# Peptides against a protein of PDB entry 6TME: the designs that were tried, part 197

Target 1, 324 residues: chain A of PDB entry 6TME
Amino acid sequence: NRLKRAYIALQAWKKAFYSDPFNTAANWVGPDVCSYKGVFCAPALDDPSVLVVAGIDLNHADIAGYLPPELGLLTDVALFHVNSNRFCGVIPKSLSKLTLMYEFDVSNNRFVGPFPTVALSWPSLKFLDIRYNDFEGKLPPEIFDKDLDAIFLNNNRFESTIPETIGKSTASVVTFAHNKFSGCIPKTIGQMKNLNEIVFIGNNLSGCLPNEIGSLNNVTVFDASSNGFVGSLPSTLSGLANVEQMDFSYNKFTGFVTDNICKLPKLSNFTFSYNFFNGEAQSCVPGSSQEKQFDDTSNCLQNRPNQKSAKECLPVVSRPVDCS
Target 2, 324 residues: chain A of PDB entry 6TME as posed
Amino acid sequence: NRLKRAYIALQAWKKAFYSDPFNTAANWVGPDVCSYKGVFCAPALDDPSVLVVAGIDLNHADIFGYLPPELGLLTDVALFHVNSNRFCGVIPKSLSKLTLMYEFDVSNNRFVGPFPTVALSWPSLKFLDIRYNDFEGKLPPEIFDKDLDAIFLNNNRFESTIPETIGKSTASVVTFAHNKFSGCIPKTIGQMKNLNEIVFIGNNLSGCLPNEIGSLNNVTVFDASSNGFVGSLPSTLSGLANVEQMDFSYNKFTGFVTDNICKLPKLSNFTFSYNFFNGEAQSCVPGSSQEKQFDDTSNCLQNRPNQKSAKECLPVVSRPVDCS

## One batch from the design tools (peptide; made by RFdiffusion4, then SolubleMPNN)

Design b2_p21_1_s2 (from b2_p21_1, 12 letters changed)
Fold by OpenDDE base, seed 3:
Structure b2_p21_1_s2 (fold): chain B 324 residues (1-324), chain A 21 residues (1-21)
Amino acid sequence: as target 1 above (324 residues)
Amino acid sequence: DSRLEELARKARAEVEAELLA
C-alpha cells in the first residue's frame, strides 16, 4: 500500500515536469518505484519487513516543473533533496503529511510565495535549505523554535525584522544573507548556544550591534557585511574566543577598532573596510601580523592608504551614534 | 492497470480533502 501511494505520487510528479534535460525520470515507469532514479527505499520504521520510499535525491537534475499536491502521499520520506532544479510555484501544504521529514533541501530553484510554513509542521526536521529561491514576506518566528541544526535562508526576498526568537535556535549554521531583512539584530542572539556560523550579508539591517553578540563563545564565522549598522563595535566582542572569520565591511560603523577585538585568539580574517572608523589599534593594521589578515580600506583612518575623503568622513564622524 | 487508476483516483481525492481541511 505504501509503495502504491508512492507510485501515484511519483507519477503525478513526473507529469508535473515541463522539462527533464537529463532524462532523470525516463525510468520512472511501472510500480517498482524503488528502481526509479533518485528514489531511495528503506525498511519502514514501524515494520522492517515493508519497504517504503524514504528518500528523494534529484539534486542537479535541472528539471523544470512544479511540486504537485500528490507528493503528500510520500508519507515515509525523511530526506527530500531537490536542489539545483527549475521547480516553480509553491511548496504544497500536503507535505505536512510527511511527518518523518528530517532533511528538506529545495535550494536553488524558482519557488515563490511566503515562507513555506509546512516546514514548521515537521516535528523531526533538522536541516532546512530554502536558499536561492524567490520566497518573500516575513520570516515566521516559529522557525527558531525548531530543533534545526542548520537554517539556510540566503538569496531570497524575505523582508521585515529578524524574529526575537532567534535566541531559541539550536542551529550551528544560520544564513540570512542576500535578503531584505531590516531592523536591528535581536539582543537574544547571544542565547544561541550552539551557533558556529552566522551570516547577515547584504540585507537592510540597521542600528547598533547588540552587546550580546559577545556571548557567542562557539562562533567561528560572523559576517554582518553590507548592511546599515551604525555606532561603535561592542566592546563585548572581545568575548568571541573562537571567531576565525569576522566581517563588518560595508556598513556605517564609527569609532575606534580596539586591540581587544583584533587580538582575538582564533581570529584569522577581520574585515572592517568601507565604514567610518576614525581609529584603529596597531594590532588591527593590515600587515601587522603574519597570522591574521585585516582590511581597513575606505574608513576615516589617519595615515592609512585608501581612506575616505575628509568631506565624506566629517559629516558622519562628527555625529557618532551613541549605542549606550 | 485498472486497479492503479482507481487507487490513483482515491489517493488524489484523499490528498485534496486533506489540503482543504
Scores: peptide ipSAE 0.021, ipTM 0.569, DockQ to the pose 0.018
Fold by OpenDDE base, seed 4:
Structure b2_p21_1_s2 (fold): chain B 324 residues (1-324), chain A 21 residues (1-21)
Amino acid sequence: as target 1 above (324 residues)
Amino acid sequence: DSRLEELARKARAEVEAELLA
């Protein structure tokens, strides 16, 4: 009996709660699991006459505890949302039995350990949100082989390089922000055919921006701020026909910010502050447009306010990194 | 609840075996 298995799982989970400040599990009593707060039942896909637990939504419950292995008994769950709790420990490997998993949101918790590779076992997964946790180590390349719509990885402890497989991703939104990623952005990034938003904020990324970024025709948000990028902005960025928000601030970029970038047709905000740019087109000057906002603060620009000193600029500007 | 817990405990062993298989 599927509901019996669900009962076992949910009771095991209730026992794994250290704190339930809103008494979310107060009604988690008895065999009628479909009446449990945050538990949603639906007809089984294989037998519409059978009622199964299809979803869990414990978002914003502030529950402290862990995910017990018995959660693997929830084999009919397609939606698992436990956002904004205080769950700790690791994601149980037993969740591999949840083959219908479609949306997995464990964001804003206290999960630790490596990337939850169990997520890779879910063939139908479309939404993965593991942001605002303490996941660490390398990002498995296989994550981008999955047909995900969104991948939220930000605010974790992920290290190493971004996998080259990123180009295989069909996701519209990918966040890497506030991790410890290092190395270059893979050239394969230009192959992300469905990408709308990508955020690299606050990592240890370095090297030159790949020219292939300019192939991201559907991107509306591109934020690479607070990294260690060097060299000039790729001229191919003129190909970002739909970019609205672009941020390259707090890097080590050099060279000239061109008209072709600042005149992008959909560009509303372009921040390139806190770099070592030694020139900008007039179209890039803050206040030059009413429709566009620019920030050129703390560069090596002549005749602009709030720039770096010559002493700070000269060593960097005189030795530009050639990205060609 | 106690009866259900006991039943659940008994069933758990079977289900866990399935889960681990």
Scores: peptide ipSAE 0.026, ipTM 0.593, DockQ to the pose 0.019
Fold by OpenDDE base, seed 2:
Structure b2_p21_1_s2 (fold): chain B 324 residues (1-324), chain A 21 residues (1-21)
Amino acid sequence: as target 1 above (324 residues)
Amino acid sequence: DSRLEELARKARAEVEAELLA
């Protein structure tokens, strides 16, 4: 019965292919779905004597098409990997029936519409990758209530603010890069206890950086480049004991870059170029360390090369934003 | 074949009903 349902789903999907350049679905013929290329069967969790479709892997197949609602018949699927294709349209709501979903990767496709809220219905989801699509609108706050290991949202069309629920996330990696997020980074960010990597690159984020960033003791990568952040760097950044890569470039930061930041014990690369910093500690100077790389280009620093003109600096530096 | 077609019809109807709900 389960394999017959899977057969219906997979045949419906094959019919939804507009192009299959590598003939991936060429062998998708007949009732033996477990022999289909990219289809993986395993014993059912509730009955080991029954074989079910447990996984789909069509990564890098360059298939053009859409996801038909009949995919909801694949009720035993725990792994769904279809990245680097040309699938278009929306994620079907019928996928809510895939209650065993553990890893969902639809990255590098042409999906559109709002955030696929069906992903929120999967109780066991651990991995969500929807990057490099055309998803738009607001990010549902509930995404961070899920026990996800990784959340990849980058290179989409998401708008509005980052939800304050971000602090509830147990994810080790979160990417917001190359969207249209606006507003401030929530202060609750400091509550992300398992965070290793967070990327905000290329959004419309603004305001002061919250002091609570300094509570991210496990973070190894923090990139906030290419936004509209203002004010001074929080002194609490000295708490980033494990940070290796830090990027604040292409913002509107002012003030002094301190020793406490540049002397972070595991810091290997710190980029703070293309801001309005008016001073830096000696430990922040590029070339001051063999173990650390710094970039102070295009700031308002005295006696440093490749800085902004006085005409560009004076209006901004003379009116520093107070983040206190 | 007739059984598969009937199963397919029923399955599609169920999925469509769920999608519209």
Scores: peptide ipSAE 0.020, ipTM 0.560, DockQ to the pose 0.018
Fold by OpenDDE base, seed 5:
Structure b2_p21_1_s2 (fold): chain B 324 residues (1-324), chain A 21 residues (1-21)
Amino acid sequence: as target 1 above (324 residues)
Amino acid sequence: DSRLEELARKARAEVEAELLA
């Protein structure tokens, strides 16, 4: 019965293919769905004597098509990986029936519409990758209430603010890059206990950086470049004991870049170019360390090359934003 | 089960590769 449902689903999906350049679905013929290329079967959790479709891997198949609602018949699927295809349309709501969903990767496709809220219905979801699509609108706050290990949202059309619930996330990797997020980074960010990598690149984020960023003891990558952040760098950044890559470039930061930041023990690359910093410690100067790379280009620093003109600096530096 | 585990391994490896790129 379960394999029959899977057969119906997979045949419906095959019919939804507009192009299959690698002939991935060429062997999708007959009732033996477990032999289908990219289809993986395993014993059912509730009955080990029953074989079910437990996984789909169509990564890099360059398939053009859409996801039909019949995919909801794949109720035993725990792994769904279809990245680097040309699937279009929306994620079917019928996928709510896939209650065993563990990893969901639809990245690098042509999906549109709002955030696929069906992903929120999966109680066991650990991995969510929807990057490189055309998803739009608001990010549901509930996404961070889930026990996700990784959340990839970059290169979409998401708007609005980052939910304050971000602090509840147990994810090690979160990407917001190349969207249209606005507002401030929530202060609750410091509560992300398992965070290793977070990227905010290329959004419309603004305001002061919250001091609570310094509580991210496990973070190795922190990239906030290409936004509208203002004020001084928080002194609490000295608490980032494991940060290796840090990028604040292309913002509107002011003030002094301190030794406490530039001497972080694991820091490998620190880019703070294209801001309005008016001073830096000697330890922040490019070339001052053989182990660390710095970029101070296009700031308001004295006696440094490639800085902004006084005309550009004076209006901003003379009116520093107080983040207190 | 072994096939599922292999799929999971492959998926994780791909994610790691992407993060390092």
Scores: peptide ipSAE 0.008, ipTM 0.497, DockQ to the pose 0.082; fails the geometry check

Design b2_p21_1_s3 (from b2_p21_1, 18 letters changed)
Fold by OpenDDE base, seed 2:
Structure b2_p21_1_s3 (fold): chain B 324 residues (1-324), chain A 21 residues (1-21)
Amino acid sequence: as target 1 above (324 residues)
Amino acid sequence: DERLEKLRKEQREKIEKELLE
C-alpha cells in the first residue's frame, strides 16, 4: 500500500525533527497521511483510483532536524518544498526512488556535503533550489545537461570552475552568487538560448569576459559584480537587446565604457563602479538620461567625482590586460 | 492551501503528459 509506505516515511521524518516551533507536525498522527499539515495527496498517475502523497510543503516552518532515508518511500512525490527550515545533514540517496520529482526546493536550510547528485537522477526535474545552504565541492557538469527551468545555487560553498556544459542549459534563471567559484566564465555561455537572468556575484571568477556573452539576446539581468574580472568589456555586449539590469562593479576592468553598451535599448540600470575604467562615453555618465541609471563611482575616469587616485590607477591602467 | 493544490494539479498534468509521450 502506497499510503502505508508514506506513513512509514512521514513518521520517520517526524522522529527526525529536533524542533518544531510552530507545531507543524502536531497532527502527524495516524494512518491518514493526507490530512497531515504540509502533506498533499492526489490520484496516482498510474491508477486514478489510488490516492498517493504527491507533494510536501513545509516552507517557513523553522523545523530543525534531518532528512531520514525512509523519505525514499515517498515514491509518488512530485513537489518537495522544505525551504526556510533548519534541516541539517545530507540529502538522502534514497530519494532517487522519487522518479516523479518535478520541483525540489531545500533552500534556506543547513544542508552540508557535496552537491546532492541524487537530483541528477530525477528525469522529470524542472526546478532545483539548493541556495542558502552549506553545500561544497565541485558543481557536477551534468547539472546543465538536465532540462531545468531554474537553477539556484547561490549562497553555498561550491568551489572550482563553472562547467563548460553551462551552454547546454535551457534554464531561464541561473544563480552562482556567493560561492567560491574560480576561473573564467566559459565561452559556451553564449549558447544559453533561454537565459533571462544570470548572477555571478561574489565569487572568485577571473580572466576576461567572453565575447559570447553578447549572444545572450534574451537576458534581462546580468550581474558579474564582486569578482576578479580583468580587461575591457566585450564590444559584443551591444548585442544584449533585452538587458535591463547589468552590474560589473567591484572587479578589475579597464578600458573605455562604450556608447554602444550604455545605449542598449532596454537598459535600466548599469553599474560599473569600483573598477579601473579610464574612459566612458557621454551616454554612460550618471544623470545623462532620465530613463537609465548609471554608476561610475571609483574608477579612473577624468573629470568625474569620486574616482580613484592617480596613485591607485596608474599601476593598473598603464598595464591593461589585452583580451583580444 | 488552494495555491499549492492548483500547482500540484498542474504539475501532475504536466508529468502525465510527459509520461505519455
Scores: peptide ipSAE 0.027, ipTM 0.632, DockQ to the pose 0.080; fails the geometry check
Fold by OpenDDE base, seed 5:
Structure b2_p21_1_s3 (fold): chain B 324 residues (1-324), chain A 21 residues (1-21)
Amino acid sequence: as target 1 above (324 residues)
Amino acid sequence: DERLEKLRKEQREKIEKELLE
């Protein structure tokens, strides 16, 4: 039966534990898997009279170990939350059998290898959190074909361009932060209709920001800090009617920070420090508004404190990148 | 199942927390 298969899977997993500091699996004994700490049972979708393992929650258990292939026997699992552990190795391909997977959170572990493509096989997946691991290589374009609500990829070792398929994503939150992504932000980004928050912090992204960013009407958080972006800020950023937090700091931007950007109606924080901006509107000056916080530190602005030297500014400001 | 609902709730709260950061 299904619970017997679950028993086999869970016992195999217990054997795969190297360390269980909180003794989370101490009660993982006997056939009554529904009593196991962190194991949650529910009536099966196809037969309400049958009890199945529907969820796993081992968050913050600090367990060291790996995910054995026998976990593929947990075919009724829809929720898999094992964040903040010390699991290592790869995500087993056998998890493709978990066709009901809805929320998959393996964040803050020690997983390695390429992007876990098994996640792409789950037809009903809505939430994917693989952040704070050691996943590497290319991000598969197909990830954005999934009907995901949230995609957390930050703090990994991904090394590629951002796929152009990003525009197909229906996710409200996407994080790319602290990877090795390179190249330009795809112009298709403007097609992300449900996007509320997007974070690019601390990558190797470069080039000009695409004008299509201004089409992100629902965005409340846009953080592109700590990259290699060049050129002027797109004038179309005035279209970000709902942006509250915006950060372009630690890039190589040039030009003038316009009034239309700084007067965005919902803007609370706008950080454009550590760039090569050579001018700003009065509305962009820190302290100009009680409702908005600005940071213009370390630019090429005249008559402002804490700016770059002329020696540092002149070579860059005199040869601005034309993004037109 | 109340336990599954609790897990879903916690996950939703996690997402909301991330939005605040």
Scores: peptide ipSAE 0.028, ipTM 0.724, DockQ to the pose 0.068
Fold by OpenDDE base, seed 3:
Structure b2_p21_1_s3 (fold): chain B 324 residues (1-324), chain A 21 residues (1-21)
Amino acid sequence: as target 1 above (324 residues)
Amino acid sequence: DERLEKLRKEQREKIEKELLE
């Protein structure tokens, strides 16, 4: 019965294909669904003598179509990988029946609509990749209540603020890049105990960076470039003992870039170009280290090449934002 | 990308272990 349900689901999906240029579903014929290309079976958890559809992998198939509601019949699926296709529409709510969902990757497709809240219904979800789509609206705060290892949200149309619940996340990698997020980074960010990589690139974030960023002692990559951040860099950034890649470029930062930041022990690349910094320590100067790379281009630094004009700098530097 | 693949591999292995009990 379980494989029969899978057959119904997969045939409905095949019917929902508008284009299959590589003929991926050409062998999707007959009741033996475990022989279907991209379909993977395994013994059921509740009965090892029963074979069930446990995984789907249609990555890079360039399939055009949509996800039909009948996919909800694939109740044993734990792995769902359909990235790099041309699937459109919304993620069906019927997928809430897939209670074993562990890894969900629909990245690089043409999905639209609000955040797929059905993902919140999966109690065992560990990996969520919805990047490179057209999802829009606010990010549900509940996403960070889930015990996810990685959250990939980049290259969508998400807007509004980043939820305060971000501090509850146990994810090691989180990407917000290339969306429309606005407001400040929540102070609760410092509570992300397992965070290794976080990327905010290319949003509408603003305000001062929270001091609590300095509590992220496991972070190796911190990229906040291409936003509207203001004020000085927090002195607490000296606490980023494991940061290797740090990027604050293309913002509106002011003040002095200190030794305490540029001498971070694991720092490999530090980009703070295209801001309004009016001073930097010698340790921050590009070429000052053989082991570290710096970029101070297009700031308000004296006696450095490729800086902004006095006319551009004066209005901003003379009125620094006080983040204290 | 490389890290992502590593994570995915680890997740797949965990699932496989669970499925095989």
Scores: peptide ipSAE 0.024, ipTM 0.629, DockQ to the pose 0.245
Fold by OpenDDE base, seed 4:
Structure b2_p21_1_s3 (fold): chain B 324 residues (1-324), chain A 21 residues (1-21)
Amino acid sequence: as target 1 above (324 residues)
Amino acid sequence: DERLEKLRKEQREKIEKELLE
């Protein structure tokens, strides 16, 4: 039966533990898997008279080990949360059998290898959190074809370009931060109709920001800091009617920071420090508003403190990148 | 599927409750 299969899976997993500092699996003994710490049972969807393992929560257990292929026997699991552990290895392909998977959180572990493509096989997946691991390689474009509400990819070893399919995403939150992504932000980004928060911090992204960013009417957080972006800020950024947090710091932007950007109605924090901006509107000056916080440090602004030297500025400012 | 959504919600609530204990 299903609970017998779950027993096999969970015992295999316990055997795969190298360290269990909090003795989380101490009670993982015997056939009554529903009594196991971190294991949650519910009536099966196809037969309410049958009890099945529907959820796993081992968050913050500091368990060292790996995920054995026998976990594929947990076919009724919809919630799988094992963040803040020390699990290593790869995500087993056998998890493709978990067709009810709804939320998958393996963040803050020691997982390695390419993007876990098994996540793409789950038809009902809504939440994917694989941040703070050592996943590497290319991001499969199919990830954005999924009807996900949240995609957390930050703090990994992903490289290559961001797929153009990003525009198809229905996610409200997407994080790319602290990877090795390169190339331009796709113009299709403006098609992300449900986007609230997007973070690109600390990658190797470059080129001009696409004008289509201004179409993100629902975005509240937009962080593109610590990259290699060039050119002027798109004038279309005035369309970000709901943006609250905006960060373009530590790039190679040039030009003038306009009043239309700094006066965005919901803007609370706007950081554009460590660039090569050569002018800013009065509304962009730090201290000009009590409701908004600005940082213009280390640009090429006149009559402002903590700016770059003329020697540093002139070579860049005199050769502005044409983003047209 | 309403049944699936209900199950997922119930499981989430149970998990969250366990985390708070």
Scores: peptide ipSAE 0.026, ipTM 0.653, DockQ to the pose 0.054; fails the geometry check

